# Peptides against a protein of PDB entry 3WG5: the designs that were tried, part 111

Target 1, 218 residues: chain A of PDB entry 3WG5
Amino acid sequence: LAKNIVYVAQIKGQITSYTYDQFDRYITIAEQDNAEAIIIELDTPGGRADAMMNIVQRIQQSKIPVIIYVYPPGASAASAGTYIALGSHLIAMAPGTSIGACRPILGYSQNGSIIEAPPKITNYFIAYIKSLAQESGRNATIAEEFITKDLSLTPEEALKYGVIEVVARDINELLKKSNGMKTKIPVNGRYVTLNFTNVEVRYLAPSFKDKLISYITD
Target 2, 218 residues: chain A of PDB entry 3WG5 as posed
Amino acid sequence: LAKNIVYVAQIKGQITSYTYDQFDRYITIAEQDNAEAIIIELDTPGGRADAMMNIVQRIQQSKIPVIIYVYPPGASAASAGTYIALGSHLIAMAPGTSIGACRPILGYSQNGSIIEAPPAITNYFIAYIKSLAQESGRNATIAEEFITKDLSLTPEEALKYGVIEVVARDINELLKKSNGMKTKIPVNGRYVTLNFTNVEVRYLAPSFKDKLISYITD

## One batch from the design tools (peptide; made by RFdiffusion4, then SolubleMPNN)

Design b2_p15_7_s2 (from b2_p15_7, 12 letters changed)
Fold by OpenDDE base, seed 5:
Structure b2_p15_7_s2 (fold): chain B 218 residues (1-218), chain C 218 residues (1-218), chain A 15 residues (1-15)
Amino acid sequence: as target 1 above (218 residues)
Amino acid sequence: as target 1 above (218 residues)
Amino acid sequence: GSKGIELGVISRGLD
């Protein structure tokens, strides 16, 4: 019997290989319990492109819907976080959050200036982000502009432009608003209608390893 | 039984990880005593963006209303201080104070010149500050101009333009004027009507650690 | 290789 369970977990900080491990662990737990969905409360300034692409793949391979929720207020899905969101089954944002700023860079110079990515890399990520947007039925023009103009959006703008699906202040409002929505990408080859009627919310805590890594990277 | 208590605490100087600890401590004390609100007398030239964002999150997670009061006369909520204010439940300013000048920078060069933030960062903070303003029902256009024009406002201008809610000369005038106002953002998911009738004002002192840190950073 | 590409915002200074 399918448990009417929704998992909620937090992912905060830079996107790294360790962040992939967090996503994998959280999604796996929710899959094992046949949850209705997992909501990832995401707050990231960005990170590594390789880790980001692996996370997107892991989300897309999920046996259950993965909802990216840019939360709490003041959080962002910056850069890599935007790609992750665009690769997910549903995007929500809290008021006071942001999404975008997706231009790839090679890193920072000793003086803190950005080292630009060569056109080849930039064009690759333009194609990649557009594909994520198109696959999910989201605004591919704005997705491209997240790179070409380094655009960042408010929740209201992102909703208006068709980048995200929900603006919600908290988990309860998110569940209420997303109830009956179809996933923007398939789950196991099918678009799923979210059913958040009579659900139990279960919060997942970061592992000891997750805490240690965040402490080292901060 | 809810104590009719309002806490008042001072935060002065650069916004750092230590400033986060001050906010956290002060708000926690006021939460534990079920205070009607905490008023933070803020005087800052700005500081770190990471610390600022964490402070905004901590304020928004408060179980009680957090009022940012730019005080005393001659104080400012400059740069990071403006973001903190915009992320709070109510903003007040004393006459002779200022708010704004929010353009992000990478730091200062050896000669003291500003190292400009790249457009990626600037655009990120434009979206962020606009989202804070929009969430709180404050002037998002002016919030953007705090960055794009490095705009600074007087209390009278800030009130006029809908950036702040109260101009007050002292704590007593602030309590009087803000009595019966609704918080500009929710407390625990609800907009709270401030009740400052028959309140006891309790002043919090900086900890020994807070004093030591301020002494080192000054 | 994608290994050296950063997708991040440096949130260093709001001074």
Scores: peptide ipSAE 0.044, ipTM 0.313, DockQ to the pose 0.109
Fold by OpenDDE base, seed 4:
Structure b2_p15_7_s2 (fold): chain B 218 residues (1-218), chain C 218 residues (1-218), chain A 15 residues (1-15)
Amino acid sequence: as target 1 above (218 residues)
Amino acid sequence: as target 1 above (218 residues)
Amino acid sequence: GSKGIELGVISRGLD
């Protein structure tokens, strides 16, 4: 029986236009091979709102399910990462990871202090993050609090509150637990039931460009 | 007679956090050497608003005059570049350059279409760009129109409308024309009269990191 | 400290 393919790729660091390119590349490869899904191992402190919104759009336009997996232990889907996760077909987290802290800022001043976003911008992102949560059937109240309270959650809390779908220690446990789950948003207009019985896992490596970008942003 | 030093550095490409680091590095070097001024040869299609605001703040905190010079011919201070220019101590443009097109966007969709910024964000940047213009004694009406009409100006138009202070074909002409001008914003709380009589021009090169970033963003 | 979403308004650059 031909094994279904599940791709796994890693995206780490700040969310930028280059991160969009990584998402686009990884998803495109998985789409071309008609994969059952792609799992993106995500570890981000946040980043650009524009890149985030573009990434969310790219995920939502995917021809296959995109699973955001906050991994490894110690990783976060902070800020932009939370939005990306909420825009995805399934969210998983490893034990010892975090999600949240979504308060928008205009940047950092030269003294390292946060430049606060004006209420108008904050309110825009509140509406946006709530829409992502609602569209995915996730907790919109907590999504709002990720901004208004700068809330961060553990995997167990995030699962309990209905922010995420899976807590898993590794890819194998993720595949096992998510098998038979429906995507939280549609794929090509339909909610897809994940089939991870008899799958082959294929790892996608960063491109040379991706490695170079990571070297510069680290 | 000890020659006053004028530093010249180039910043090209999209305005990002790395561009902030370049500005910070260049200005810091010039400050350390007690330069009469630093000239930043700017060629940008725009970029990040946060990076832009941080750059503006860094320029305004400079211990020395920072001259934004839209150079060479064919270059632009588009979008974020316009804000940076309006936040600087003096703006110059080479013939055949442009300034303006400041309408904020949230990014580009996967089809390359612009994702429009909500009115709340647009209005924020209207207020911000007008403040930069007013603080520098530049044309706040045109500054607003850079957003509301996505207006772009030639150097001659920008000079005529009081957006910029100098049109110059090269560094030598810039130094000649700007000699004796007062900065449009204060340096250490005072408007400084530029003294480019008997100056030595020192060029600052991109760091290795700067070159690497340019290679990736090009 | 919340690493806030940097509001990167990309202005219409010549992309």
Scores: peptide ipSAE 0.030, ipTM 0.325, DockQ to the pose 0.727; fails the geometry check
Fold by OpenDDE base, seed 2:
Structure b2_p15_7_s2 (fold): chain B 218 residues (1-218), chain C 218 residues (1-218), chain A 15 residues (1-15)
Amino acid sequence: as target 1 above (218 residues)
Amino acid sequence: as target 1 above (218 residues)
Amino acid sequence: GSKGIELGVISRGLD
């Protein structure tokens, strides 16, 4: 029997290979304890596309539902964070957060200007983000516009447009609202109905290494 | 007999796990061909600390000398790039390049402000960068100041202060000036005298994957 | 393909 346990962990800062390690560690802990789900409180301005893709893959390979929760208020799931969210089993946002701005860039020039990605790369990520949206039954048109228009949405807009599933002020409201929802992607080949009735919330702290590396990479 | 071959490869953009893969690939190719050395033309604003540390380790495990060459003019070995340079067998800079700015940050806040690293992390990297400088017989005081003062140096200053070994306008001048120099760290447990007499220069092109990923991570 | 694309982060990592 899945324990009536929900894990909560924070991932803040840039999406990097270290962020992958954090996702992997957190999800693994929650998997090992047969948690009903893990909620990742995400706050990111974006990051590396390779790390992002690995994170998406790790989420999709999870034995338990992975809920991306853009939290706290003022946080964002920008760029890579949006892809991660779209690749997850459920997306929630707190009021006062944002999602989007997914245009791939080559980086920043010495003058701080964005180096635009060649059309081939942009088109690759358009296809990729649309696939994530389609796989999860989310709005693929808006997902594309996260790139083509560098679109950013409020939680209310994202909910309205079918990008996300929940707007919640806190973990308790998230659990309440997401209770009985089906995951937007499969868990072990099946869509899972979330059961957050009488759950214990367990918080995962960043490891010392996580703190150190987040500190270094942030 | 080491072939009178010097490989040259470019690494441009942010230091990432992909950058590690590039270093690994390039060094491996040069090792396999028993090159006298590999010159990595480096241009980076910095990047991830974990990737940086892995790159330093990969360089230190090289069977051949790895020369970091901050090139072309206008390039930088900023932040992570400085650590990589200090961890290498020889550092060269082209005129009009820079090195330094090594203060670890947690990243950027939503307002674009730098999130400062906690003192413990800053101190870790102070110790780390000093160790790299000391191991390589380079100026550990300046290495520390790359963090504590966020110091950046010109090639001439870096040479003057004993941070780097060569100022060179191009590969030919670099080969000429570095000929007969000892590596600043060991290769397979010994300090190697560079022999660039009558060398063939072989350029390594980025793989399609490298181009794509550099394009994606840049 | 996805390795190395920076999505929105000026990952000045170690600035």
Scores: peptide ipSAE 0.037, ipTM 0.329, DockQ to the pose 0.133; fails the geometry check
Fold by OpenDDE base, seed 3:
Structure b2_p15_7_s2 (fold): chain B 218 residues (1-218), chain C 218 residues (1-218), chain A 15 residues (1-15)
Amino acid sequence: as target 1 above (218 residues)
Amino acid sequence: as target 1 above (218 residues)
Amino acid sequence: GSKGIELGVISRGLD
């Protein structure tokens, strides 16, 4: 039986336009191979809202399930990463990771102070993050609190509150636990039941460009 | 034998002027009680450079050792948190935490893009973070790479590279492991040998103001 | 118009 392919790729660092390119590349490869899913091992402190929104859109346009996996232990899906996760087909977290802290800011002032987003922008992102949660059947109240309370959650809390779907220590446990789950958002207009019974895991390495840009943006 | 007091306080969330107030309050309480040390359980994704620098200064002015403990598992000392840690008398990390990602940014553009700091600012913070590392006898090369490569480290990596002093699962293990260690920077002009043989651990709760502000800034 | 919004703990540059 031809093993269904599951791709695994890592996205680490700040969410930027280059991160969009990484998502696009990784998802495109997995789409071209008709993969059962792609797992993105995400470790991000956050980043650009524009890039985030583009990434969410790219995930939503994916022809295959995109699983955001906050991994390894010590990783986070902070801020923009939380939005990306909430926009994905399935969220998993490794023990010792975090999700949340989503309050938008305009940036940092000369003295390194946060320039607060005006209420208009804050409210925009509240609406946006709640929309992502609602569309995915995740906890929209907590999604709002990721902004209004800059709430951060452990995997156990996030699971308990219905923000994420899986807590898993590794890819094997993730595949086992997520097997038979439905995607939280549709793939090509259909909610897909994940089938990880006979899968080949393929790791996608960052391109030279990805490495270079990660090196530059890092 | 009168037990030496060790205070433990939590600082969670973004580094702001309010976080400075928290540090100041916590350290002041511990100073007033002639504590052996204060342990700050830090979980921050980063924050304001001005607040960070003020916090570092406040730590350096402390009459008692300030131990930054990246805790609990899932927590980070990201960006500003790394600077604060490097400015402290001792750094500890719980397993499953992270430190690093220190590249300064001016903020986020309208589209949520990172506004890069000009080279002048980046170089300023490179010099600053290297200075903190050098003053504390920590790895200045890695400190630079926290900026130039936006490097993030696990506790094990950070320990291995000489960025931190302790990996500990809990306060008890931290106290045990750090007992007899010298502070990495002086306290009142003297490097203190930590004495945690007969200590009473006292937890400082956030003030109502701290809770409210954490609620607001979060 | 969403361009200027930072999401995440971005190291605040020194202003």
Scores: peptide ipSAE 0.043, ipTM 0.354, DockQ to the pose 0.168; fails the geometry check

Design b2_p15_7_s3 (from b2_p15_7, 10 letters changed)
Fold by OpenDDE base, seed 2:
Structure b2_p15_7_s3 (fold): chain B 218 residues (1-218), chain C 218 residues (1-218), chain A 15 residues (1-15)
Amino acid sequence: as target 1 above (218 residues)
Amino acid sequence: as target 1 above (218 residues)
Amino acid sequence: GSKGVELGIISVGLR
């Protein structure tokens, strides 16, 4: 039986292979406890596309709902973060956060200018992000525009356009608003109705390794 | 019980990781004393976006109201300073100050010319600054124009357009005018009515480290 | 392939 437990964990910083390890660890803990869900407080400027795709896969393979929560205020789900969010079971944003700006790049030149991705790569990620949006019943047109227009949205805009499901100031409001919502993608092949009645919230701390790496990468 | 204490501290110069440490220290001191508020006298030409975003988060996490006061006359809340202000519980400006000019850049070339931020980054910060304005019930159109038009405003203009809440010549006038105002963003999830009746004003000095680093970075 | 593609914001200055 699912415990009335909701896990909350933070992932902050660049999306890397290490970020995948964090997602995997957090989700695994929550799965092992048969949590009703895990909420990932996400704050990222973006990062590596390969790591992002692995994270999306890990979320989609989760035995429990994974809620991406762009939090706290001032946080963003930029670029890779948007893909991760669109690949998750529910997206929430706090006021004062942003989502979008998903255009792929190859890197930066010596002068700091962006090295643009060739059309081949750009088109790949357009198709990919549209697929994530379509799979989750979210706005695929806006998802495309996250790339083609480098669009970024406020929480209110993202909600209005059907990119996200919840605007919430904190975890308690998130739980309240998302209670009774269906996941936007299936959990083990089934859409799940979230049950946040009488839940215990458990916070997962970053490991020492997580803290150290975050410190080094900051 | 909240003490009838208002802290005042100065932050001057470029917004850096060290500026975050200053904000954190000052706010922490004021929190520990259950101050009614802390007023940060801000004078900045701008700085790092990452540091700015961290500062905004720290302000939003404050257990007490954080008032950004563009002071003294001749000071500015330029660029990063504007974002910080828009992320705060109340904005005041002294006559003869300015706010705005928020367009992001990648840096400066060898010849001192600005390396423009790509549209991706610009659009991200447009969304971000609009989000801050919307969250605080301030003018999001003007907030956008701080980027798109590199707009700078006088205190009178900023007040008129609903960017800031107070024009004040000094701390005493600020306290008088802001007494009874509600914070523009919540404190611990609640909008707070400022109570500046019978308050003690306490000034926080920069640490020796603060002075040294400011000296080095200036 | 997706290897080597960056999806992010770099160090941005706000002057």
Scores: peptide ipSAE 0.049, ipTM 0.318, DockQ to the pose 0.109
Fold by OpenDDE base, seed 3:
Structure b2_p15_7_s3 (fold): chain B 218 residues (1-218), chain C 218 residues (1-218), chain A 15 residues (1-15)
Amino acid sequence: as target 1 above (218 residues)
Amino acid sequence: as target 1 above (218 residues)
Amino acid sequence: GSKGVELGIISVGLR
């Protein structure tokens, strides 16, 4: 029986145009190998909205399920990371991680103060995040509150409120708990039932280019 | 056999926060009556992005299919109207209408010149419009070109390129041609097959408030 | 602090 491959890749740091390239590369590799799924271990404080939207789009265009896994403990899917998660086929979180804090900002002033986004932008992202939640059958009220209340949730709260699907300590527990789940959004127009019985886990490493850019942007 | 009701409502002019209220009201009425669908006759030159996104979200949250119908001949679903259409369960166009021209702008200068949106915003909307196209199984390349090439399409071109589903001269032809079609996005998590055999068509009129605001904004 | 998404969707008129 051909072992179904599950890829695992890590994306860490600010969401930028480079982060898009990482997502695209990782998903493309997994698609080429006809993987059952790719799990992206996500740890981000947020980033750029344009990059975030491109990433969400790339996930939605995937020929295979893309699972966003907020990992390891202490990691977050903050701001842009929440949008990316909500745009994915399945969300998992490790204990001790967080999700939310999605209020749009224009940036930081020279004094480090947040430049607030005008209401027009805030409303735009409220609409967008609620759309992502609704399309995925997740809690749209909480999605809105990620912006309006700058809400941050624990994994247990996020599961309880129907924001995420799985709380898992590691990849093995994630595979076990998500086995037999349906994707929250379609893959090629169909909801896929995940089959993680007899899978081979393959880890993808950052490319040299990925490492170099990460080093320069840090 | 309980006659399935199809509502028809008109939305004309610039897409604003008020246009959102119109969409919400019309869809809510149709939902309350358990209509088979609502057809929105859309004629817009564009408008505000925030309002557009709210409208798309409201359509995606609908308990019933929302059909965007670019009508009558000479009407357009320009800019914001294209996004709204791409966010809907089914798109129809009458002969002699247009769709596209989706390039984001910041506004108009005092001399009437277009203030171009920065690349960040353009890329954001490219990602967004491509997402709408992909989610609905429509042509994402053309959706991008609505921005990058400021492309405008005829109904025949839009159908040919897989942007829209129906070309229809009137409501009766629309009902006939769309009968038995599946929605391009889910309704309550399921793709719905439209059933327009033995339907009653009900027209919704603008409220007094709708008329007053339209009068003030013209 | 969550480096907020530079969601610089400026007042985009879609006209």
Scores: peptide ipSAE 0.114, ipTM 0.381, DockQ to the pose 0.162
Fold by OpenDDE base, seed 1:
Structure b2_p15_7_s3 (fold): chain B 218 residues (1-218), chain C 218 residues (1-218), chain A 15 residues (1-15)
Amino acid sequence: as target 1 above (218 residues)
Amino acid sequence: as target 1 above (218 residues)
Amino acid sequence: GSKGVELGIISVGLR
């Protein structure tokens, strides 16, 4: 019986165009091998909105389920990471992680103060994050508050409020808990029931380029 | 018997000149009340080097012990936060937090890529972080690697390698574990033995300005 | 456009 493969990859650091390339590479590998799913261990403070939107689109176009796992403990899916998570097929968080703080900014001034985004941009991202939440059947009110209140949640809170689907300490617990769950968005037009029975876990390593960019961007 | 007071305050978000004002305010309040210590619950992705250096200086000038507590789970003392921690009288971390990633950068390009600091700046901060570690009797080799390898550590690793002094799940455990410990740097020219026997814990709330700036800078 | 919009606390490394 062909063992179902689950890929695990790590994406850490700032969300950039390079992060898109990482997502694309990892998902493509998992697609090529007809994996049951790919788990992306995400740890990000945020990043670029354009890159984030492209990543969300790439996830939504995936031929296999993409699980965002905020991992390890101490990790966050901050800002852009939250959008990415909300755009995915399933969200898991490890205890001791966080999600939220999604207010868009134009950047930082020379004095390190935030340059606020104009209302038009803020409102755009409110609409966008709400759409991601609604499409995935997640809490759109909280998603909005990730922006309007710059709210950050614990895994327990995020689970309680219906932002995420799983709290798991490790990959094995994640697989066990998510086994039999339906994806929160379609895979190739259908909601998929995850089957993590008798799976082989395969870890994807960063490429040399990935390591170099992470070294440069971290 | 006058109950020893321990203050607890939260500093969250980016390290800026405003973060300096928060540190200064919190420490000043605790000094005025002759507290046994102040615990700063720190959660930061980093920030400005100038602000960081000023914060370190303010901590070093404190008339009472300043404990940096990387808290809650999911929090980090990233980059500038690591320097601040290393400049403090005691470092604690909650399980599921992180410390490190201290490479200086000049900022981010329009495309979201990191603008690398020139070697002179990097070398300056290597020397600086090593000095903080050495003065506090913490692992200067690891402190250097926080820059040169952009290393991040778990609490368990940080404790193991002698970067931090305590792993604690909450304030009560922190107080219990740190009771009887000596400060890692002097308070008014003397190493102080912490006495958390029969303490009253007082929480300091952010000011309205603090909340507004956090709202703007988060 | 979303270009140049930053989402989240960019790990402002020691700038």
Scores: peptide ipSAE 0.073, ipTM 0.315, DockQ to the pose 0.179
Fold by OpenDDE base, seed 4:
Structure b2_p15_7_s3 (fold): chain B 218 residues (1-218), chain C 218 residues (1-218), chain A 15 residues (1-15)
Amino acid sequence: as target 1 above (218 residues)
Amino acid sequence: as target 1 above (218 residues)
Amino acid sequence: GSKGVELGIISVGLR
């Protein structure tokens, strides 16, 4: 029986335009091979809202399911990572990870203090993150609170509140638990039931450029 | 007679958090050596508003005059570059450069189309850019039009309209023309008269990290 | 064209 392919790739660090390029590359490879899904192991402290929005759009335009997996333990889908997750077909988290803290900022002052986003910007992102949650059938109230309260959740809390779909220790447990789940957003206009029976896992490595970017952002 | 030191550094490419680090590094070096001024040779298509705002703040907090010089010919201070320039102590442009095109966007769609900023964001940046112009005694009407009309100006137009202070072909001409000018914003709470008589020009090179970032962003 | 001009909410640091 022809094994369904599941791709696994890692995206770590700040969300930037280069992170978009990574997402695009990884998803494109998985699309070309008609993978059952791609799992993105995500660890991000946040980043840029534009890159985030572009990444969300790229995920939503994917011809295959894109699973955001906050991994390994100690990782986070903070800020921009939360938006990306909420824009994806399925969210998983490893134990000991976090999601949330989405308050938009204008940057850091020289003293390291946060430059607050004006209410107009904050309200825009509240509307945006709520839209992502609603479109995916996830908790829009908590999505708002990720901004308004700068709320961060554990995997167990995020699951309990209907922010995420799976808590899993590793890829194998993720595949097992997500097998038979429907995507939380459509793929090509349809909600897809994930089939991880008899799958082959293929790991995608970062390109040389990706490695270089990671080296600079770290 | 102890020569006054003028530092010259280049910042090229998209305005990002790394660009902030470059500005900070360059200005800090020049401050430590009690330079008369630092000239930043700027060539940017734009970039990130947060990085831009942080850069503007860093310039405004400088202990020495920061001159933004749109250079070489063919360069631009587009978008974020215009804001940075308007936030600086003096703006110069080389012939054949441009400034403006400041319409905020939310990014690029996968098809390469511009994602328009919502009116709330556009209005925020209109207010911000007008503030920069007003604080520096520059043309706030044109500053607004950089957004509302996506206006771009030649050096001659920008000078004529009171957006910039100097048109110069090279560093030597810039120093000559700007000698005796007052900064358009204060340095340590005071408008400083530039003294480029008997100056030594010191060039600052990009760090290894800066070179690596440039390589990735190009 | 201002290809890089992400002036706006784009540049909002989502941290």
Scores: peptide ipSAE 0.086, ipTM 0.362, DockQ to the pose 0.413; fails the geometry check

